# Peptides against a protein of PDB entry 5OK6, part 36

Target 1, 215 residues: chain A of PDB entry 5OK6
Amino acid sequence: ELPGLDSQWRQIENGESGRERPLRAGESWFLVEKHWYKQWEAYVQGGDQDSSTFPGCINNATLFQDEINWRLKEGLVEGEDYVLLPAAAWHYLVSWYGLEHGQPPIERKVIELPNIQKVEVYPVELLLVRHNDLGKSHTVQFSHTDSIGLVLRTARERFLVEPQEDTRLWAKNSEGSLDRLYDTHITVLDAALETGQLIIMETRKKDGTWPSAQL

## One batch from the design tools (peptide; made by RFdiffusion4, then SolubleMPNN)

Design b1_p12_4_s3 (from b1_p12_4, 7 letters changed)
Fold by OpenDDE base, seed 3:
Structure b1_p12_4_s3 (fold): chain B 215 residues (1-215), chain A 12 residues (1-12)
Amino acid sequence: as target 1 above (215 residues)
Amino acid sequence: APLVSGFEELYA
């Protein structure tokens, strides 16, 4: 059964535990399509549980670019396209109203940036390739807070690089040239890596030379 | 030979 309208409002909009609660690194938050959320607000503020303003089940369909991979559309804006809710609030709404059949929840993590916490709605999808075969890519998601060292380790793992092989990374920049990722301690954010960006793993030759040195 | 092919394609 649905709780009372005032109870719903207090539970979801409560500043301590609801939508306006402080972000905490590592916590899960969920996206709710803005029009549905506004309809819910109108419903619970109206004071009539039997009103025609009943929002129905949660439907985030307009936030997805496809129903195969359930990837978000690009360029979605908080407060315009969606609202962010902490896990508890999301689960309450789902329990009360349901979620559209077959549609997955849109779960995202709070990350710690130098001066702020942020829900990372768009993690970075990198195209990992080897320097000698650009046609064979592994698409891997990384947080903006992940280190370049993690990207390198991940690339080595995906390409089954042996521990004794020496490797390094290059990023194809917007100008079409390659930037070497020298510092493996900086983050994906610090390196300004973007979704869809090609990351080339170069493997050192047995003679101790690098393939790129012959360019 | 093919070891540089990837880089060559990126700079072509």
Scores: peptide ipSAE 0.101, ipTM 0.775, DockQ to the pose 0.176
Fold by OpenDDE base, seed 4:
Structure b1_p12_4_s3 (fold): chain B 215 residues (1-215), chain A 12 residues (1-12)
Amino acid sequence: as target 1 above (215 residues)
Amino acid sequence: APLVSGFEELYA
C-alpha cells in the first residue's frame, strides 16, 4: 500500500534514515536509476496521488550492462545516472512501487577509505589465474579495502590449493610485465589493482623453488 | 590440444 505523498517524501528523503543519512561502513545501499527517482520526486511533490506523474515500478534496466550477470555499465555517475538510497529507503520504495520483473536490486556496501566513507559502486574485479594455466581464470570481486591477503586466500580457495602449498601473487601491470604483490597487508586500493587486471597465483614447487625463478 | 600460455609469457 502506498502511503501519503508527504509521508513517502519524508521517509525517503529525510536526513536521519533516508537518502541524506550519513554513510556507515558495512551498510548496504542501493542504486536507483536517476530518471525513475526524479519521476518519483515529481510525483510525491505534486500532491496528487492520481497524477500522471506516477513513476511506476522501479526500473534499473539502463544501469545494467547485461541481464545475465547484472553487471553495471561502466562509468555511471552518482546524481547523473543513479541515486543511492540506504537499505530501509530502498525497501520502502520497492514495497510501494515494486521492482521491474526479473531485475535484481543493485546492492552496494559502504566502505571506509582513508578519509571518507563511500558507497562502493564498483568493486574491483580481478582475474585470478594460476601461473601454470593462464587460460583458466576466476573473476572475483574485491573491495578496494580488501587486503592482498584476502585476494591470495580467495585465489587459493578458488583453485583448491592445499594448505601445505605455498603461494604468492603477481599482478600484470599496464606494461605487460609482472609486479610481485609482496605485502599482503596492503589493500587492493593501496596496490592500485584495477578491474580486469590479471592476478597470477604462483605455487611453490615441491623442491622449494619458485616457478618464476626459472624464467 | 590447444596450448595455454605459460607464466613466462607474462614477462614480455
Scores: peptide ipSAE 0.094, ipTM 0.764, DockQ to the pose 0.133
Fold by OpenDDE base, seed 2:
Structure b1_p12_4_s3 (fold): chain B 215 residues (1-215), chain A 12 residues (1-12)
Amino acid sequence: as target 1 above (215 residues)
Amino acid sequence: APLVSGFEELYA
């Protein structure tokens, strides 16, 4: 059942619990396509529940580049293409209006960057490969705030590396050369890793030598 | 085209 229009507005736009609430690291926020949201605003601000401004179900289709992996289009801009809502507000809207059939919510996390909290709309997608088989990649999503250590652990897990096997990471840089990711405590952001970047997991040989040392 | 082999192609 739809609440009163004023109640809807207060619940979604209230600065304490709605769209304008402060970001907190680790919280989930959701993207809503801008045109739908503006239609909703017009509807609730109009004061007439029977008006022709009824927004219908939430449809974020224009934000997606594919309906298989539900990847966002590149270059979307907050306030132009979408708005961000905290989880509570999103769930209210979904409960009131529904979400387009088969379309997943666009959930994103608030991350803590050195000088700002931000909803990470575009996490980094890395291509994880083994040094001996570059053709078999695992695309894995990471936060900019994730450590290189997590990337390494994830690579080990995806490639079913045994705990006793020693591994390390390389990143293919823009020049085509390989940079060693020595410090596993720095973040993906600090390492300047980017979406689509090839990350090579090197496994130490049983003889204690590294494959790369022989190249 | 994706690389199909190993390290050797990255260091060539």
Scores: peptide ipSAE 0.106, ipTM 0.775, DockQ to the pose 0.189
Fold by OpenDDE base, seed 5:
Structure b1_p12_4_s3 (fold): chain B 215 residues (1-215), chain A 12 residues (1-12)
Amino acid sequence: as target 1 above (215 residues)
Amino acid sequence: APLVSGFEELYA
């Protein structure tokens, strides 16, 4: 059952538990398409439950670039294209109005950056490849806060590398050259890795030599 | 043969 309009407003826009609540690292937030949200605001602020301003079910269709992978369009801007809600507020709206059939929620995590907490709307998608088969890539999402070590471990797992095999990473930079990712303790952000960037996992040969050293 | 070609292509 839909609560009263004032109750809806207070529940969702609340500074303690709603849209304006402080961000906390690791928490889930959800994207709501801006036009729908504005329609909802108009509805609940209007004070008439029977108003023609009823927003209907949540529909984030315009935020997606496709309905296959449900990837977000590039370049979406908070406050312009979407609103961020904490999990509790999102679930309230979904329970009250529903979500468009077949459409997944757009869940994102709060990350801790050196000077700011942020909802990571766009995690980094890296193209992981092996040095000996550049044509077979695995696209994997990482947080900007994930370590290069995690990228390496993930690459090893995806390519079924045995524990005794030594591996290291290279990144193809914007100039087309390869930069070795020596420090595995720095983050994806610190390494300046970007979405779509090619990351090459090099596996050491059985003779103890590296393929790249023989070039 | 294709093993070496991958890195060579990236360093070329």
Scores: peptide ipSAE 0.079, ipTM 0.759, DockQ to the pose 0.166

Design b1_p12_4_s4 (from b1_p12_4, 9 letters changed)
Fold by OpenDDE base, seed 5:
Structure b1_p12_4_s4 (fold): chain B 215 residues (1-215), chain A 12 residues (1-12)
Amino acid sequence: as target 1 above (215 residues)
Amino acid sequence: APLVSDFAALYA
């Protein structure tokens, strides 16, 4: 059952548990398409439950570039294209109005960057390849806060590298050259890795030499 | 053989 309009407003917009609540690292937030949200605001502020301003089910269709992978469109802006709601508020809205059939929720995590928390709407999608099979890529999402060590471990897992095999990463830079990712403790952000960037996993030869050292 | 050349091409 839909709660009263004033109750809806208070539950969603409050500064303690609603839209205005502080961000906390690791928490889930959800994107709501801006037009729908504004329609909801108008509905609940209007004070008439029978108003023609009823927003209907949440429909985030305009935020997606496709309905196959449910990837977000590039360049979406908070406050312009979408609003962010904490999990509790999102679940209330979904319970009250429903979500468009077949659409997944757009869940994102709060990350902690130097001196700021933010919802990471766009994680970094890296193209992982092996040095000896550049034609077979694995696209994997990483947080900007993930370490290069995690990228390396993920690459090893995806390519079924045995624990005894030694591996290292290279990133293809904007100039087309390869930069070795020496420090595995720095973050994806610190390494300035970007979505669509090619990351090459080099595997050490059985003779103890690196393929790249003979180039 | 072609695999090493591809990696070399990315490095060069």
Scores: peptide ipSAE 0.037, ipTM 0.693, DockQ to the pose 0.166
Fold by OpenDDE base, seed 3:
Structure b1_p12_4_s4 (fold): chain B 215 residues (1-215), chain A 12 residues (1-12)
Amino acid sequence: as target 1 above (215 residues)
Amino acid sequence: APLVSDFAALYA
């Protein structure tokens, strides 16, 4: 059953548990399309449950660039294109109004950055390739907080690299040259890796030489 | 070896 309008407002906008609650690392937050959310605000603030301002089901269609992989459009801005709700608030809204048929929820995680918690709306999508087969890429998502070591391990796993094989990573930079990722303890953020960036896994030869050393 | 060609193509 749909709660009273004042109860809905308090539940979703309550500064302790609603939209304005403090971010906590590891928590799930959800995106809600801004127009729908504004329509909901108008509805609950209007004080008339029978109002023509009823928002209907949540529809995030305008946030997606495709309905195959359900990827977000690039360049979406919080407060302009969407609002972020904590999991509890999201689940209330879905329970009250429903979600458009076939649309997945847009769940994102709070990450801990050096000076702030942030909902990571855009994880970094890297194109992983082997140095000897650039035509076979694996697109993998990473958090900005993930280590280069995790990227390397993930690449090794995707390419079925044997434990005894020695591997290292290179990133193709904006100038088209390759930067070696020497330190595997730094984060994706620290390495300034970006979505769509090509990451080359180099495998050491049996003779102990590196393929890149022959260039 | 074809290995060198693909890596070298990144610098071409």
Scores: peptide ipSAE 0.034, ipTM 0.697, DockQ to the pose 0.173
Fold by OpenDDE base, seed 2:
Structure b1_p12_4_s4 (fold): chain B 215 residues (1-215), chain A 12 residues (1-12)
Amino acid sequence: as target 1 above (215 residues)
Amino acid sequence: APLVSDFAALYA
């Protein structure tokens, strides 16, 4: 059963636990399509549960680029295309109204940047390849706050690299040249890595030489 | 070797 309209409004818009609550690093937030949310606002503010303003099931279809991989469209703007809700508020709305059949929730994490917390709506998708087989890529998502060390570990895992094998990363830059990622302690953001960027994992030869040193 | 050529082609 749907709770009373005033109760719904308080649960979702309450500044302590609702939409306006402070962001906390590591927490999950969810995207809700703006038109649906505005319809919900009109419904609960109207004071009539039998109103024609009933929003129906949550439908985020307009936020998705495709219904296969459920990728978000590029360039979506908070407050224009979607609203962000904390997990508790999202779960309330889903329990009350449902989510469109087959449509996944759009869950995102709060990240902590040097001077701000934000919901990371667009994680960085990197194309991981081996220096010796550029045709076999693994697309992997990373936070802007993830270290280059994590990217390297992830690449090693995806390519089943043995623990004794020495590896390092290169990034293909906008000029088409390769920049070596020397410092593994810097973040994806600090390294200015972008979605769709090619990251090459180089494996050291058994003779102790690097393949790139022979170029 | 294809290996060196493919990696080298990233600089071309």
Scores: peptide ipSAE 0.035, ipTM 0.697, DockQ to the pose 0.171
Fold by OpenDDE base, seed 1:
Structure b1_p12_4_s4 (fold): chain B 215 residues (1-215), chain A 12 residues (1-12)
Amino acid sequence: as target 1 above (215 residues)
Amino acid sequence: APLVSDFAALYA
């Protein structure tokens, strides 16, 4: 059963626990397609539960570029294409109105950047490869706040690198050359890594030489 | 972008 319209508005829009609440690092927020949300606002502000302004089930179809991998369209803008809701508010709306059948929720995390919290709508998708097998890539998502050290550890795990094997990373830059990622303590953001960028994991040879040193 | 066939070709 749907709560009263005023109760719905207060639960979703209140500044303490609703849409306007402060962002907190590590929390989950959800995207709602803006047209649906505006329809919901009009419905609950209208004061008539039987109004023709009833929004129906949540449908984020216009935010997706495909219904196979459920990837977001590029270039979506908060307040223009979608609204961000905290997990509690999202779950209330889904409970009240439902979500379009088969459509996944669009969950994103709050990240801490220098002097700002942000919902990371677009995590960085990196193409991880080995130096000796460039044709076999693993696409892995990283936060902009993740360290290069985490990227390296993730690459080692995906390629089943043994603990005794020494490895390092290279990033293919926009000019097509390779930049070595020397500092593993900087973030993906600090390294200016972008979605679709090729990251090469180089493994040290048994003779103690690096493959790249022979180039 | 040219298909880089091997690791060496990425440094060329």
Scores: peptide ipSAE 0.036, ipTM 0.704, DockQ to the pose 0.201

Design b1_p12_5_s1 (from b1_p12_5, 6 letters changed)
Fold by OpenDDE base, seed 3:
Structure b1_p12_5_s1 (fold): chain B 215 residues (1-215), chain A 12 residues (1-12)
Amino acid sequence: as target 1 above (215 residues)
Amino acid sequence: SAEEEAFRNSFK
């Protein structure tokens, strides 16, 4: 059963535990398509539960670029295209109105940036390759807060690199040249890595030289 | 290999 309209509004919009609550690192938040949310607002603010303004089930179809991978469209903007809700609020709305059949929830995590908490709507997808096989990539998702060291470890794991083998990373920049990722302690954000960027793992040769070393 | 050469030629 649907709660009373005022109760719905208070549950979802209250400043303490609703949409406006402070972000906390590690928490899950969910995207709701903006038009649906506005329809819901109009419904609960209208004061008539039998109103023609009933929003129906949540439908996020317009936020997805495809129904195969359920990737978000690029360039979506909070407050324009979608609203972010904390997990509790999302689950209430789904319980009350349902979610369009077959659609996954759009769950995202709060990350800690140097001066702010943010819901990471667009994690970074990197193309990991080996220096000697640039055409064979592994697409892996990372948080902006993940370290370059984690990217390297992930690459080593994907390419089944033995523990004794020495490896390092290069990033292909916008100019098409390679930038060495020397500092493995900085984050993906600090390194300014972007979705779709090619990251090359170089493996040291048995003779102790690097493939990239100039003769 | 051609791939390794392409890699070497991509340095900044």
Scores: peptide ipSAE 0.237, ipTM 0.864, DockQ to the pose 0.386
Fold by OpenDDE base, seed 2:
Structure b1_p12_5_s1 (fold): chain B 215 residues (1-215), chain A 12 residues (1-12)
Amino acid sequence: as target 1 above (215 residues)
Amino acid sequence: SAEEEAFRNSFK
């Protein structure tokens, strides 16, 4: 059963787990399509539960570019295209109104940047390859706050690199040249890595030389 | 290998 309209408003907007609550690193937030949310606002603010302003089930279809991988459209803007809700508020709305059949929730994480917390709506998708098999890529998602060390470890794991094998990373830049990722302690953001960027894992030869070394 | 050479040639 739906709670009272005023109760819904208080729970979602002004509650302890409301829309305006402070962001906390590691927490999950959810995207709600803006028009649906505005319709819900109108419904609960109208004070008539039997009104024609009932929003129906949550439908985020317009936020997706595909219904196969459920990828978000590029360039979506908070407050224009979607509203961010903390997990508790999202789950309340889903329990009250439902979510469109077959449509996954759009869950995102709060990340900690040097001076701000934000919901990371667009994590970085990197194309991981081996230096000797550039045509075989593995797409892996990373947070902007993930270290280059994590990218390297992930690449090693994906390519089943043995612990005794030495590896290092290169990033293909916009000019088509390769930039060495020397510092593994910096973040994906610090390294200015972007979605779709090719990251090459180089494996050291048994003779102790690197494939990239000049002959 | 040819792939290694292609890799090396990606340097500026």
Scores: peptide ipSAE 0.218, ipTM 0.853, DockQ to the pose 0.424
Fold by OpenDDE base, seed 5:
Structure b1_p12_5_s1 (fold): chain B 215 residues (1-215), chain A 12 residues (1-12)
Amino acid sequence: as target 1 above (215 residues)
Amino acid sequence: SAEEEAFRNSFK
């Protein structure tokens, strides 16, 4: 059952627990398609619960580029294409209006960047490969705040690398050349890694030499 | 392997 319109407004748009609340690192926020949200605003601001402006179920279809992996379209802009709601507010709206059948929620995390908290709408998807099998990639999602060390550990895990095997990472740059990721303490952001970028894990040979040593 | 060669060639 829908609560009163004023109650809905207060739950969703207040500055303490709603849309306007401060971002906190690690918290989940959800995307809501802008037109639906505007329709909801019109409905609750209209003051008539029986109004024809009833927004219906949440439908984020226009935000997705596919319904297989439910990937977001590129270039979506907050305030133009979608609004961000904290988890509590999102769950209220879903409970009141429902979510379009089959659509997953678009959940994203707040990350802490050097000078700002941000909802990371577009995490970085890297293509992880081994130096000796470039054709077999593992697509893995990382936060911009994740370290290169985490990328390396993740690659090692995905490729079932034994603990005694030594590995290092290379990133294929836009020119098609390889840049070694020497510092494992910097972030994905610091390394300027991008979605779709090929990351090559090189494994040290048993003789102690690297496959790339001849270069 | 061909893949290793491709890797090496990526440095050029």
Scores: peptide ipSAE 0.194, ipTM 0.840, DockQ to the pose 0.546
Fold by OpenDDE base, seed 1:
Structure b1_p12_5_s1 (fold): chain B 215 residues (1-215), chain A 12 residues (1-12)
Amino acid sequence: as target 1 above (215 residues)
Amino acid sequence: SAEEEAFRNSFK
């Protein structure tokens, strides 16, 4: 059942727990399509529950580029294309109005950058490959705040590398050359890694030599 | 390094 319009507005927009609340690292926030949200605002501000301004079910269709993997369109802008809501506010709206049939929620995490918290709408999707099998890629999503060490560990896991095997990473840059990722403590952001970028895991040979040294 | 150059050339 829908609560009173003033109650809805307070739950979603209040400065303590609503849309304008401070971001906290690790929290989940959700995207709501801007037009729907503006319609909802007009509805609850109008003061008439029977108004023709009723927003209906939440529909984020225009934010998706596909309905198979439910990937977001590129270049979406906060405040123009979507609004960000904290988890509690999102769940209230879904419970009151529903979500369009078949659509998943668009959940994103707050990340800590050097001087600001931000909802990471576009995490980085890297193409992980082995040096000896470039045709077999694993697409894996990482936060910009994840370390290169995590990327390496993830690659090792995906390729079933044994603990005793030594591995290292290379990134294919925009010029088509390979950059060695020496420092595993820097972040994906610091390394300037981008979505769709090829990351090559090199495995040390049993004789102690690196494949790249013999090429 | 020579290693890096060889590796880059192998994947171009």
Scores: peptide ipSAE 0.223, ipTM 0.847, DockQ to the pose 0.159

Design b1_p12_5_s2 (from b1_p12_5, 5 letters changed)
Fold by OpenDDE base, seed 3:
Structure b1_p12_5_s2 (fold): chain B 215 residues (1-215), chain A 12 residues (1-12)
Amino acid sequence: as target 1 above (215 residues)
Amino acid sequence: SAVEEAFRNSFN
């Protein structure tokens, strides 16, 4: 049985614990398709549980670009395409109305940026390659808050680089040139890395020389 | 740069 309409509204829209609650780093939030959410709002504000405004099960289908990897469409905008709910609120709605069969929840994490918390709806997907085999890539997802050092370590792991081997990163920029990622302590955001960007891991030769230095 | 060109050419 669904809870009362007023109870639903208070639970989901409560400014302290609901949709408007403060963002906290590390917490999970969920995307809800905007039209469904608006339908729900109309339903619970209408005061009639038996009304024809019943929203039905949550259906985020229009937010996905594919049903294989369940990736989000590009360029979705909060408040226009979707609403963000904290985990508790999301789970309440799912328990009350259900989620479309076979459709995964769209879970995202709150990240800490300078002077602001934000739900990271679009983490950065980087294409990791080796300098001597640019045709073989590993696509890896990173947070904007992850360090370049983590990107490097991840690349080393994916390419099975031995601990004694020395490596460094290059990023192919929008102009097609290569930018050396010197500072491994800055974040993906600081380095302005973007989804789909090619990141080249260069491995130092045993003779101590860098392949790029010999070109 | 030569490095950039070399890396770009590696795609071909």
Scores: peptide ipSAE 0.117, ipTM 0.776, DockQ to the pose 0.147
Fold by OpenDDE base, seed 5:
Structure b1_p12_5_s2 (fold): chain B 215 residues (1-215), chain A 12 residues (1-12)
Amino acid sequence: as target 1 above (215 residues)
Amino acid sequence: SAVEEAFRNSFN
């Protein structure tokens, strides 16, 4: 059941609990396709519930590059391609208008960057591999705010590394060479890791030497 | 790369 148009506007657009509310780290926000949102704005601002400007169900189809993994298209821009709404506002819109059948919500998290809070629309997808099998990768998503230590732990888990085995990470850079990730306390952002980047987990040999020492 | 080759040869 749809509430009054003015009530809809106040619930979604207000600065305290709606679209303009402050970002808080860890909170969930949702993407809404821009054209749908603009249609909704026109509808509620028009003041006529029976208007032909009724937006229909939320349809984010144009934001997805595929309907298998439901990955977002690259290069989407806030305010141009989509609008960000806090969880409460998103759920209101879904309850009022529905979501296109089969489409998942596009949920993203607020992250704390050095000088700003931001909804992380594009987390970093890293290709994790072992030093002795570079052709077999595990794609894992990380926040820009995750530590290199977490990347290492995740790699160890995915490759079922035993606790007694020592491991370390290398990143393949844009020049095709490998950079050692020495500091595990810095973030993915600090290390300038990017989506699609190959991260190599090196495992120490039983003799105490590293495979890379053969260079 | 030379590094990658060294890695591959370590445990294979």
Scores: peptide ipSAE 0.153, ipTM 0.799, DockQ to the pose 0.129
Fold by OpenDDE base, seed 2:
Structure b1_p12_5_s2 (fold): chain B 215 residues (1-215), chain A 12 residues (1-12)
Amino acid sequence: as target 1 above (215 residues)
Amino acid sequence: SAVEEAFRNSFN
């Protein structure tokens, strides 16, 4: 059932529960393609439910780079390419208008940075490999706020490392050399890790020496 | 192995 136009506007734009509500860390927000949203605004502000301005189903096609992995295009800008809606508002719009068949929702999380909350539209995708098998990578997504420790634990899990095995991480830098990630308590952001960056997990030898020690 | 060599070379 489609609510009255004024009701729709209030529900979606309401400062308490709508688009303008405060960001809270851990909450889910959703991207809506800007043109669709503007069409919806025109429709509900027009006051005529039978208007030709009916927006139709939500279609985020222009935001996607591909329809296989449903990755977002790079360089999208809030307010220009998309709007952000809290989960409740998103679900209302989907229930009222529908979502284009086959398209997944574009769900993102609010993260807490030192001085600001933001919706993390572009998490970091790291390429995890083992020092002795650089050809086999696991692409894993991390928040900028995730710790290096989490990256290490994730790598250990993906490579089925036994608990008794000791491991550490190296990051391939822009110069092609390796920087050891000593501090596991800093964040991905603090370590300046970037999408597509190679992260090498080194496993300690049975003799207690590190493979890299011979270098 | 070739992979280990690649790892070593990554430090150079």
Scores: peptide ipSAE 0.094, ipTM 0.793, DockQ to the pose 0.548
Fold by OpenDDE base, seed 1:
Formats: sequence, C-alpha cells, structure tokens
Structure b1_p12_5_s2 (fold): chain B 215 residues (1-215), chain A 12 residues (1-12)
Amino acid sequence: as target 1 above (215 residues)
Amino acid sequence: SAVEEAFRNSFN
C-alpha cells in the first residue's frame, strides 16, 4: 500500500535518509532513471493519488547497455540521466512502486576521495593476466580508492598463486609500453589505471630470478 | 625495453 503523497515526498527528498543527506564512505546508493524520478515527483507533488501521472514501476532499462551482464551505458551523467538515492530511500520506492521485472537494482558505493565523498558509478574494470599466459585474462572490478596492493592480492588469488611465491605487477599504458607498479600503497586512481587496461602479474622463478630480467 | 618487446610479442 502506498503512503500519502506528502509522506512519500518527505521520506525520499527531505527525510533523514533522503536524497540530499550527506554521503558517507562505504554506504550503498542506488541509481534511478531520471524520467521515472521526474514522473514520480510530478505525481507526489500533484496531490492526487488517482492522477494519470502515476509513475508505475521503476524502470532503469535506458541506463543499461545490455540485459545479460546489466552493464551501465558509458557517459551517464547524474542529474541528467539518473538520480542517486540512499539505500533506505531506494528500498522505499521499490516497495511502493516495484522494480521492472528481471532488472537488477543499480547499487553503487560511496568512496572517499581527496576532500570529497562521491558515489562511484563507474568502478575500474581491469584485465588481469599472467606474464606467461597473456591470452587468458580475468576481468575484475576495483574501486578507484583500492590500493595497487589489493589489485596484486586479487590477481594472486585468481591465478591460485601459492603464498610463498613472489609476484609483482606491470601495467600496459596507452602507448603500449609496460610500466612497473612499484608502489603498492598508492590507489588505482593515483596510478591512473582505467577500465579495460591490461595488468600483468609477473611471478618470480624458483631460482630467484624474475622472468622479465631474462629478456 | 626488452621486457616490453617480449610482452608485446606475446600479444601476437
């Protein structure tokens, strides 16, 4: 059952868990397609529950580039293509109006950047490979705030590297050359890593030599 | 570098 229209507006826009509440690192926010949200605003501001302006179920279809992996279209802009809602507000809207059948919610995390919090709509997808098998890649998603150390640990896990084996990372840059990722404490953002970028994990040989040193 | 060349050749 739908709450009163004024109650809906207050809960979603002005409540303690409303759209304009402060961002907090680690919290989940959700994308809502802009046209649906504007229709909802018109509906609840109209004051008539029986109005023809009823928005129907939430439909984010236009935000997706595919219905297989449910990947977002590139270049979406907040306030133009979508609105961000905190988890509580999102769940209220879903409970009141429903979500289009088969569509997953578009959940994103708040990240801490220098001097600002931001909902990370587009995390970085890296292609992880081993130095001796560049043809077999694992696509893994990382936050811009994740450390290079986490990328390395993730690569080790995906390739089942034993704890005693030593590994290091190379990044293929836009010019096609390889850059060593020496500092594992810097972030993906600091290293300027981008979606689709190839990251090569090199494993040290049992004799103590690095494969790259023998080239 | 030799490393870059070796890795590049592995992409072919």
Scores: peptide ipSAE 0.075, ipTM 0.776, DockQ to the pose 0.155

